# Peptides against a protein of PDB entry 2AKA, part 214

Target 1, 299 residues: chain A of PDB entry 2AKA
Amino acid sequence: MEDLIPLVNRLQDAFSAIGQNADLDLPQIAVVGGQSAGKSSVLENFVGRDFLPRGSGIVTRRPLVLQLVNSTTEYAEFLHCKGKKFTDFEEVRLEIEAETDRVTGTNKGISPVPINLRVYSPHVLNLTLVDLPGMTKVPVGDQPPDIEFQIRDMLMQFVTKENCLILAVSPANSDLANSDALKIAKEVDPQGQRTIGVITKLDLMDEGTDARDVLENKLLPLRRGYIGVVNRSQKDIDGKKDITAALAAERKFFLSHPSYRHLADRMGTPYLQKVLNQQLTNHIRDTLPGLRNKLQSQL

## One batch from the design tools (peptide; made by RFdiffusion4, then SolubleMPNN)

Design b2_p28_8_s4 (from b2_p28_8, 15 letters changed)
Fold by OpenDDE base, seed 2:
Structure b2_p28_8_s4 (fold): chain B 299 residues (1-299), chain A 28 residues (1-28)
Amino acid sequence: as target 1 above (299 residues)
Amino acid sequence: SELEELRRDVDEMIALAQQKLAEEAAKA
């Protein structure tokens, strides 16, 4: 069933073109996490390119439908500018920023209108993710004081849908019991049926502390389990450290760490990509037969 | 096959969405 993800991509494109994306219950994975949880770094590690906006505060201000497509060539395309192929991923970043600012204005507000980005690459598996704004309690710039609730309401438009899987991204160097991602997931998925846990920043934990019990699915059990990853440091990002080198360092981290060595084959970004591809494919197969009747009633 | 049936269902849903958009545009 290798073509199920591209099949759903065609649906996403068609419904985006008619402005109905927010009301549809398509089989998808929504990515949720607090600010600085490492969410954007996980997505860039899948592509192997720096292409997402960077900065302090709220960086993602519109939903980003990221469609990864395995291909012999490497380029990106936006739904809002069909026919333009981007081969420079800095230009991809600039287009995301420009398209975000065009809709939200100068106040750094948010908009529920998605940006649809397709990336063709020989280095990716077929995978579609919806990147959502990072949860925050602190307004930046001219943002309204209720920005926390605006972000929450936007996230709820996606994560409350029955066909939405939730990729909950939590940093290991913070109290996981207080993770914003796991809290919102627990609210809309109390039995942990739709949630996949990602634990970032395992390399930044205090000496003598580890996340073994979480990664073994013993502390806060999810049916779909947890996967640990190690992203580039902010210094590495600013220094433009190669993502391929960072993925090699991630593998070395898990293999050499006393608490994670036995889990190393079920950890890291490449394993996460494989698991997400498989889970999304299976989820599409289970949900598409009933989707036609549901979508007809929503249109 | 199951995949061929799903492809037909997707094509039908896309066609329906495009038709509804055209109908709304004609009423405006």
Scores: peptide ipSAE 0.187, ipTM 0.703, DockQ to the pose 0.777
Fold by OpenDDE base, seed 3:
Structure b2_p28_8_s4 (fold): chain B 299 residues (1-299), chain A 28 residues (1-28)
Amino acid sequence: as target 1 above (299 residues)
Amino acid sequence: SELEELRRDVDEMIALAQQKLAEEAAKA
């Protein structure tokens, strides 16, 4: 059953090639969260490479279909530039930026047209995620005044689909009741059946506070629960701290923290990868037969 | 096996998509 995610990747690529990606209810995980919630850092931690655009404001401006594939070799491929293998992940970042700007222009506008990126690595589990633009309330730079609405509409195109799981990324150092990720998830998944909570920035919480009740699924219960992670700090990113060292520091954080020690084996980026792989695999198994029947009627 | 069945299903769906694309291209 380990091959189910690659099977859906083939299907996803095929439908992307025919321009019908937005209309298909493929089993997938959409990543949602407010601006600076730590989404990009979570994804980069899965790959173990710096490859996503960084900056102020809305950085992700198109959906990024990120297909992680366990392989003996490490390289990336884009669906829009077939035959080119990227081994330098800085070039991957530049290609994402260039391809984004090609469609949206330089005004930091958004487009619902996905970028499809496949990353082969010995350090990843098979996992496909759709990284979506960060939710924002304030236009930045030359963005249109209705950018918040445009982002929301784009997100809704994904998260309203029944076969879409929602990876809701929320920072622990902000009021969880005000989490943009959990708000949108609650809107489209009121019973919490499709939502997986990720709590970032646990290391940035005020002294004497913790997210134990959230992580124990007691505050805002989700059927699929919550997983805490510790991403690299901005200082660590700027200092080019390697992700391997950051993952070790994350493990140490959970093991040494009085409020989280008992949860440590169910926390952190490696555990999140395993959970997402398993949940996506099971979700594919459950949904693919129904999808076949639907597609046979539509194609 | 279940995996083999799902592989066949995916292959069928891909084939249908490719057929549709070919038909649309032929009409254009």
Scores: peptide ipSAE 0.187, ipTM 0.700, DockQ to the pose 0.758
Fold by OpenDDE base, seed 4:
Structure b2_p28_8_s4 (fold): chain B 299 residues (1-299), chain A 28 residues (1-28)
Amino acid sequence: as target 1 above (299 residues)
Amino acid sequence: SELEELRRDVDEMIALAQQKLAEEAAKA
């Protein structure tokens, strides 16, 4: 069944070509989180490469449909420039920035038009994620004062869909009860049926505090549970610390931490990737027959 | 197999999407 995700990728590409008028609720995982919640780091850890825009403020300003495909070769392709293979992931980052700016201009505005990026790698599981702009309350540059609501409205276009799973990314070093990701997830998924919680920055929690109750699904229960991850520090990112080394450090963190040791086999980026692959695969299997019927009924 | 059925479903949906695109392009 590992072939279901690539199969749906073809469908997703076809519907992306139709534009926003495709009201088809495709099975997908939307990634939501506040600005600086660690979303980009989670995605880069899946690929094992630095390829997402970085900086202050709103970095993701268009939805990024990230299609990870297990392959013997490593390269990236954009739907907007078919036939061009990117082997330098720095060039991938630059292309995301350029394509974002092409549509949004220099004012740091947002656009609901997705960027479709496919990454082939021997180091990934098949997985498709839609990275959404980080929720923020602070306009940057020439952004309008209502940018918060524009971002929210954009997110709602994805997360309100019944077949959209929600990867809610929340930092542990902030009040989780006030997490932007968990708030929006609860608004559209009040029973916690479609939401997967990711807790980042567990290594940045104050001494004597932990997120054990959250990770054990006792504080804010989600049917699909929570997975803790430890991303590279900003210093490590700036220093171009190897992601493989960071993943080893993440594993060591969970194994050595008194509050998380017993959960360590169900924590970390590799486990998250596996869970997401499985959940997306199962979700595709369960939803595609209904989508076919719906599409046929609309013709 | 279930996979073959899902493949057919996807192929059908792609074909329908392409048809819709063609119809929209004809209206423009």
Scores: peptide ipSAE 0.189, ipTM 0.705, DockQ to the pose 0.663
Fold by OpenDDE base, seed 5:
Structure b2_p28_8_s4 (fold): chain B 299 residues (1-299), chain A 28 residues (1-28)
Amino acid sequence: as target 1 above (299 residues)
Amino acid sequence: SELEELRRDVDEMIALAQQKLAEEAAKA
């Protein structure tokens, strides 16, 4: 059963080549969250490299199908430029930006057409995630005034699909009851069957406050529960703090925190990656038998 | 095995996608 994720990756690549990837009900995990919720940092922590576009406002402007593949070698490949191996992850970032701009232009517009990026690494578990544009209410720069609705419509193309799991990323230093990620997840998954909660920025909460009730699945229950993570600060990212050091600091945070120490073995980026690998593998196993008939009707 | 059956199903779906791509290319 270990080869199920790579098997679905081949299917994703084949359907992306015909421009239908966004419309397919593939077993996948869509990543949703508000702008600056910490989505990019979570994904980069899985890879152990800085490779995603950064900036103010909307950064992800096309869906990014991120296919992590455990390998003895470390490199990246894009579906749109087959045969080119990227070993410099800064070049990966630049290619994402260039390919985004090629379709959307320089006006910070969005497109529902995915970018397919595969990362081979000895440091990853097999895992495929679809990173979606961050939800926003305020257009920035020369963005269309209806950008909020365009983003929402794009997200809905993915998260309404029955075979789509939802990784809802919410920052703990904001009102979790008003989390854009949890709101959209509740809208399309009212029973909480497809949603996995990620709580970021736990280290940025005010003194005397904690997210214990959320992490213990007591406040807003999800069948698949919540996992807390601690990402690098923007200062640490700008200072090129090593991700390995950040992961050690994350572990220390959970172990030393009075409210989280009892949960520490079920928290943090490494545990999240393991859970997502297992959840996706099991989900693929359960959905593939019925997938053939569904996909034939969509071709 | 279950995995082998799933692999065959995926291979068939990939073949269908490739056929569609070829048909679209022939129309262009």
Scores: peptide ipSAE 0.210, ipTM 0.705, DockQ to the pose 0.836

## One batch from the design tools (peptide; made by RFdiffusion4, then SolubleMPNN)

Design b2_p29_1_s1 (from b2_p29_1, 10 letters changed)
Fold by OpenDDE base, seed 4:
Structure b2_p29_1_s1 (fold): chain B 299 residues (1-299), chain A 29 residues (1-29)
Amino acid sequence: as target 1 above (299 residues)
Amino acid sequence: EEEEKKLQEEMEKVEELIEELEKKRKELE
């Protein structure tokens, strides 16, 4: 079981190397959400490092295949830069930005060509996620006016695949019924079989309101349920608050909140990581019987 | 030519991975 995720990682790398994009229905988890939904923060919290691009607009402009690998050593590697080990995660961020700009140019356009990043760390479980561009309505910079639809089309290349699980990231301080992530998930997974809900920004909800009903899977039921998380605030990020401290604060938040205390053991970033590891592992196992034939037909 | 060679090498690796997937599948049955 422990080798299932690494096996698929090797397959992902191999197909990426030969220019095969989203055509393969590989068992994977695609991360979807609106701009500023907190996707990047969730991923960084898994690693415990700041390494993803930040800024206004759509920050992720290419799919990022993020392969987390438990290891005694902490470093990152890019598939496009084999042999180079990154130990400074700021350099990882810069490489993502540079590689994105190399392909998309300076117009802040998008490309469906993925970046493959592997992070070795003693602080992670084996987990692979495909981070996708954030859904947006408003073009930024020199983006085309139809950027919304370009992003949507890109996302659809992943989330329409039967073996793609969907990590739908939605902020709690927005109308969840109108969540971009949940809408796209519902479109391609109407029965909620492939979707895992993540609710961010629970700490930013208006006083007297909570997302208890959502987190209890009572409002918009998903078979795989919802997990709430509390990311660093923008102030905390700007102040370079340590992620370890943020994770402790997250735990405290759930334990002390009247609406969430009873759910605290099934909330938070560490629990999310464990669930995703388990979900992906099991999903790979379940899809293995048919994968050979699919691979043979697509090669 | 070098690019084509690299492509071929990667394709061969994928084939090996198919075999490994088959092995894993059998182990799980």
Scores: peptide ipSAE 0.148, ipTM 0.687, DockQ to the pose 0.036
Fold by OpenDDE base, seed 3:
Structure b2_p29_1_s1 (fold): chain B 299 residues (1-299), chain A 29 residues (1-29)
Amino acid sequence: as target 1 above (299 residues)
Amino acid sequence: EEEEKKLQEEMEKVEELIEELEKKRKELE
């Protein structure tokens, strides 16, 4: 079963090369969340590197197919830059920004055309995620006034697919009833069969409040449950706080918090990565016969 | 063990299909 994710990666690469990515319902995990929900920080914490664009407003403007591959070496590769190995993750960030601007122009528009990024690292489990633009209601800069709906339409192209799992990222310091991620997930997955909840910013909740009921899957139940994480603060990111130190602080947070201590072994970024690897692997296994049949029909 | 064997067989079939697709792609280039 260890080779199922790499197998699907080969399929993704093959279809991307022929421009047919949109037609196949591949088993995948789409990451959804409002702006500033902490999506980018979750993904960077998996890699242990700062490599995603940062800023105010809509930062992710194209789908990012992020293929994490466990390896003895650490480097990144883009499908649009074949043969170039990136060892400086700042250069990875710059390439994402440049490639985004190349397609969308300077108006900060969006495009449904994915960027395909593969990251080899000894610090990752095999895992493929599709990072989607953050949901927003407010246009920034020269963005069209209907940007909210354009983003929604783009997200719907992914999350409506039957074989798409949904990683719904919601901040704990906001009303979860108003979570953009959970709303869109509920719209396309009303029975909560395909949705995994991630609760960020647990460390930013008001004193005397907690998200215990949510994390215990009692408030808004999902079949696949919820996982809480503590990301680096924006101040920590700007100060270039080491991700390893942040992961240790996250572990300490859950262990020391009276509301979360009993859940600590099922919380945090390392556990999330493990769960996502397992969920994706199992999902590929379950869908593999159907994929085989579809592939056979295309030959 | 039987389920694992079946899974392995399906994986092998998919790998063969990928190889065929890759071969066809190269022929079109």
Scores: peptide ipSAE 0.268, ipTM 0.794, DockQ to the pose 0.697
Fold by OpenDDE base, seed 1:
Structure b2_p29_1_s1 (fold): chain B 299 residues (1-299), chain A 29 residues (1-29)
Amino acid sequence: as target 1 above (299 residues)
Amino acid sequence: EEEEKKLQEEMEKVEELIEELEKKRKELE
C-alpha cells in the first residue's frame, strides 16, 4: 500500500499537463481555512522548511498541490519546470510567488490553475495535500471586491468532490463555531464523513480556556476527529526558529498542559502526518476501483 | 492476502492508464 500515494501523484501530474484538473475526482486532501488560520505553518512543519509565501492578506492565490515524498535526498521540483531540482527552499518560495504572479497578473487575483510542487525529503511521510486560498472577507490591494466569493467558488470546486477529503484548519483562539473552515466543511459534508479537523493556535488561547471538548470530538463531532497542533509564532517565523525545535516545543506543550496531557499521543504535527498518510492511503485504496473505471471511460 | 493481490491488480491497471495518459500528453507537446 506504500505506493498508492505516488500512484495518485502520477495521475495528478498527468491531468495537470492535459488541463483536465477539474474533471477527475481524484482521491485527495484539500486544505481549507481562513486567512491566518495556520495552514501554511502546518504544511511547512511537515517539510521542516520555510518555503511557502508569507505576507498579509491572501498569500495562496492558486491551488498548491503539495506532494511530499519520502526519500533519502532532500529537494523540490515543480511540474512546470521539469528537470530543475531545488535544494534551497527560499528559491522554492520565490518560484511559487513568480509562477503565481505569472498567471494571476499584477492585481493579486486568484486562479484555479494549480501549482504542482513535489518535495522529496527524509523527514516526510508520503502525503499529498492541496493547499487552497485562505478564505477572506476583505479584499487586499487591487483585488476585486468579490474576491471572497471567488475564493469560495474555487474551494467549492475541490471540496464538493466526493473523493476529496477536507483538512479543515481552525484557530483555537477564535470562535470555533464561526470557523470558516468548519462552516464550508459542514456545507459540503454535513455528516462529517470527509472532514479532518486541525486545531491550531492552542498556545494562544486565553488563560483558563481550552479546546479539550473540541479535541475530544465532543463539541462538533467529525467522524475522522480533530488533531491539535502548535505552530511557530509569527515571532518565531520571523526569527527563523528551527522547525525541529518548534516540533519539540509542540510536544512539550501537549505533555505539560493539564487539559491536553491525556491526548498528547494523539496530538501534534508528527501524529497529524501519520494520520493523514494513513487516511489518504486508505482513501485511495477504497476509491481506486472507481477511479480506474472513470479513467478507462475517458481514454 | 487476496485483498492485497486485488489491490495490486488495480494498481497495475491504473499504472497502465497513466502511461497511456502520459503518451497522449507527449503527443500534444
Scores: peptide ipSAE 0.303, ipTM 0.819, DockQ to the pose 0.744
Fold by OpenDDE base, seed 2:
Structure b2_p29_1_s1 (fold): chain B 299 residues (1-299), chain A 29 residues (1-29)
Amino acid sequence: as target 1 above (299 residues)
Amino acid sequence: EEEEKKLQEEMEKVEELIEELEKKRKELE
């Protein structure tokens, strides 16, 4: 069962190279969230490196297929520049920005054409995520006035697929009932069968408030449940705070918080990685016969 | 054991299909 995720990675690479990405309902996890929901920080915490573009407004402007592979070595590879191994993750960030600008131009537009990035690391579990542009209502810079709808249409191309799981990232310091991530998930998955909830910014909630009912799956029930995480602050990111230290602080947060202590073993970034690995593996297993049949009919 | 065997057989079939797709890609290039 450990080879199921690598198998689907090879399928993703093959279809990306042929330009026929739109027709295959691949078993995958799409990551959705509003602007500043903490989506990029969750992904960087999995790798333990700073490698995603940062800034105001829409940071992710193309889908990023992030393939994490457990390995004895640490390096990254892009599908668009085969044979080049990146060991400096700052260069990975710069390559994402350059490749995004090459396709979208300087107007900060979006493109549905994915960037495929594979990261080999001893610190990751096998896991593939599709990072999608953050939902926003306000155009920034030279973005077209209908950018909100362009983003929505792009997200719908992924999340409407039956074999797509949805990682819905929502900040705890905002009204969860109005979460952009949970709204879009409920629209395409009304029974909550394909959605995994991630609650960020638990450390930024007002005093006397908590997200216990959400994390216990009592307020807005999802079949696959909710996992709380604590990301680095923007100040910590700018100050280049070590991700390992941040993960230790996250563990301490859950253990020391009166509302979350009893849930601490089912919270945090390491637990989220484990759950996503298991969920994706099981999902691939269940969908593989159907996928085989579809592939055979196309050949 | 029977379920694992069936899964392995499905994986092998999908691997063969991937190889065929990769060959077709090279021919288009």
Scores: peptide ipSAE 0.277, ipTM 0.804, DockQ to the pose 0.716

Design b2_p29_1_s2 (from b2_p29_1, 8 letters changed)
Fold by OpenDDE base, seed 1:
Structure b2_p29_1_s2 (fold): chain B 299 residues (1-299), chain A 29 residues (1-29)
Amino acid sequence: as target 1 above (299 residues)
Amino acid sequence: SSELEALKEEMEKVEEFIEELREQQEELE
């Protein structure tokens, strides 16, 4: 079963190379969330490196297919520049920015054409995620006034697919009932069968409040439940706080918090990564027979 | 399972086929 994710990665790469990505319902996890929901931080915490674009407004402007591969070596490679190994993750960030700008132009528009990034690391589990543009209502720079709807339409192209799992990232320090991530997930998955909830910013909640009921799956129940995480603060990121230290702080947060201590073994970024690996593996196993038949019929 | 292994082998053939198609398209361009 451990080889299923790499297999689907190869299929995804092959389909991307022929430009037919839109026609295949590959088993995948799409990451959705509002701007500043903490999506990028979750992904970077999986890798243990700073490598995603940062800034105000829409940071992710193309889908990023992030393929994590457990390996004895650490490096990254892009599908659009095969053979080039990146060992400096700042260069990875710059390449994402450059490749995004190459396709979207100077107006900071969006494109549905994915960037395919594979990261080999001893610190990751095999996992593929599709990071999607953050939902926003406010255009930035020269973005078109309808950018909100363009982003929504782009997200819908992924999350409406039956074989797409949805990682809905919501900040705890905002009204969860108004979560953009959970709203879009509920629209396409009304029974909550494909949605995994991630609750970020638990450390930024007002004193005397907690997200216990959400994390216990009692408030807004999802079949696949919720996992709380604590990401680095913007101050920590700017201060170049080590991700390993941040993960230790996250563990300490859950263990020491009166409302979350009993959930601590089912919380945090490492647990999230394990769950996603298992969920994706199982999902691939369940969907591959149908995919095979579909592919064979198209050949 | 043995069935899953057989499925993997079949998917590898599909991958090879897709790669061949890609190469053919590149030759036509």
Scores: peptide ipSAE 0.034, ipTM 0.563, DockQ to the pose 0.384
Fold by OpenDDE base, seed 2:
Structure b2_p29_1_s2 (fold): chain B 299 residues (1-299), chain A 29 residues (1-29)
Amino acid sequence: as target 1 above (299 residues)
Amino acid sequence: SSELEALKEEMEKVEEFIEELREQQEELE
């Protein structure tokens, strides 16, 4: 039996090639969150490589369709560069930056045209995520004055789709009630049926405070619950701290923290990856019959 | 077009997989 996620990846690539991406609501997980919420860091932790653009402000300016495929070999491929295998993940980062700038120009604007990146690795589970631009309120540099609205409109094109799951990334060191990710998720999913909560920066909370009630799904209940993670600091990223070492430190954090120890087996990046793989697989199974019927009607 | 033919082939694989899932569900009921 073929894995469901790779099968849907091939469908996604085929639809992208014919330009009909907008007409079929393929089962997917859209990643949403405010600027600096830690979205891109979570994706890099899944791969175990530094490969996403870095910087201040809006870093992700096009949707990045990230297709993770478990394999015995490690390499990356872009849909726009078919046949080129990338083994150096710095070159992957440079290609994302170059392809982004080619379409958006020099004004640091955004484009709704996706970049499709497939990563083969022995260290990943089969998983497809759509990394979306971070929500922001203040234009920087030569960005259009309505950039906030443009980003919001782009996000809405993904998260309003019934077959889209929402990975809502919120930092723990900010007021969760004001989380941009949870606000947009609640707007399009008021019953919390399609939303998975990720709480980042748990290690940066004020002394004597914790996110226990959130992580136990008691404060703002989601049907699919919340998972806490600890990402590398910006200093650790700049210093090229090993991701494997950071994942070990994350595990130690949850095990040693009085408020989180009892939840430690249901926290952290490896557990998040497993949950997302399972949730996406189940979601594909539930939605594929409807997609088949729609596709047959268009043929 | 060659692209449409490729899409039809992928759709057939999806249909086969859905049928396999249906059979498994019926075996579990």
Scores: peptide ipSAE 0.049, ipTM 0.641, DockQ to the pose 0.060
Fold by OpenDDE base, seed 3:
Structure b2_p29_1_s2 (fold): chain B 299 residues (1-299), chain A 29 residues (1-29)
Amino acid sequence: as target 1 above (299 residues)
Amino acid sequence: SSELEALKEEMEKVEEFIEELREQQEELE
């Protein structure tokens, strides 16, 4: 079953190349969350490299179809740059920025046209994620005043699809009842059948507070539950702290915290990656019959 | 047309992958 994700990835690439990506209800996981919710850090922790654009405001301005492939070698490839292998992940970051600017221009606008990035690594499980622009209420720079609605409309193109799972990323140091990720998930998945909750910034919660009730799936229950993670601090990112060291620190955090120790084996980035791989694989298996029939009818 | 040829090539790949999906499904049943 481990080959199902790569197989669907090849199909996704082929349809993307012919401009039919929007018409396909392919099994996938869309990543949603507010600005600064920690989405980019979660994705970079899966890869073990710094490769996503950074900055203030809206950083992701096009959907990024991130295809992780377990391999003995480590390199990246873009669908728009066929045959070019990237081994320097700083160059990957620069290519994402350049390709984004090529389509959106200099006004920091958004585009619904995906960037397709495949990363081969010995440190990843097979997994496809669609990183979507962070939800925002405030335009920055030359962004149009209706940018909030443009982002929402873009997200809705993905998360309304029946075969789309939703990775809802919410920071623990904010009111979870007001989480943009959980709000949009509840809007399109009112029964909580397609939503996986990720809780970031658990290390930044006020002293004497914890997210235990959320992580135990007692406060805002999701069928697929919640997974807590601890990302690198901005200081650690700027200081180029090793991701391996950050993963060890994350494990230590959960094991040493009185409120989370009993959950530690079901928390953290490695466990999240495993759960997402398994859930996506199972979801592909369950949707294969319908997908085959739909694809054959479109050819 | 170079664009038409490129499109045909991608469509052939899609057809191949549909067949691979069918085979994989049969193995899982």
Scores: peptide ipSAE 0.026, ipTM 0.620, DockQ to the pose 0.062
Fold by OpenDDE base, seed 4:
Structure b2_p29_1_s2 (fold): chain B 299 residues (1-299), chain A 29 residues (1-29)
Amino acid sequence: as target 1 above (299 residues)
Amino acid sequence: SSELEALKEEMEKVEEFIEELREQQEELE
């Protein structure tokens, strides 16, 4: 079943070659969330490497199609520089930044043109995600004054598509009822059929509070449920804490927490990766026959 | 375009693979 994802990756590459004008709804998972919601950390935890741009404000400024491929070797490739294998993930980060700046210029604007990154690793399951710019309300620096709406419009290009699953990333240390991710998901998926909830920053909740009701799918029910994760703290990132050690700490967190211990086997980054792999595979199987028919009618 | 033809070929492979998966699932039931 896992082999469907690499097959769809080839389709995705072909669509990318045709350009933005391809009115084809490929099965995909779009990652949405507010700025600092922890999206990039979740993706890096899947790979086990630091490779995404970091900073204040809008970090992701172009859609990043992240294709994870299980392999015996570890390296990355970009669609825009075919044949170059990146083994240093710092160079991957720099290439993302350079390619972003090439299109958006120096004003930290956004572009809807995706960056396609494939990561081969023995530590990943086959999984494709589209990392989208973090939703923001306030422009910083030289960002356009309408940046909030530009980001929203960009997100809508993905999440409105019927074959798009939505990975809604929300921090637990903020009001989940006001989560930008859950709001946009509810707008385009009012019945919660396409949305997978990720709750980050569970370790940063106020004393005496927990997100048990959310994680048990009782507060804001989604058909596909919620998965809690614990990302590295900013201190851990700055201290270059190993992601493997962070994943062990995450497991310990859930097992030792009174409110989450009973959910621990259905929480954490490794479980999330597994669920996303399965969900995407099933979604591909269900949607591709219809897509084929649509494509044939256009040929 | 050549890219659309390539896409069609990949879609055909996908359909073939999906059919194989369906057959396997039926065998497991």
Scores: peptide ipSAE 0.052, ipTM 0.633, DockQ to the pose 0.060

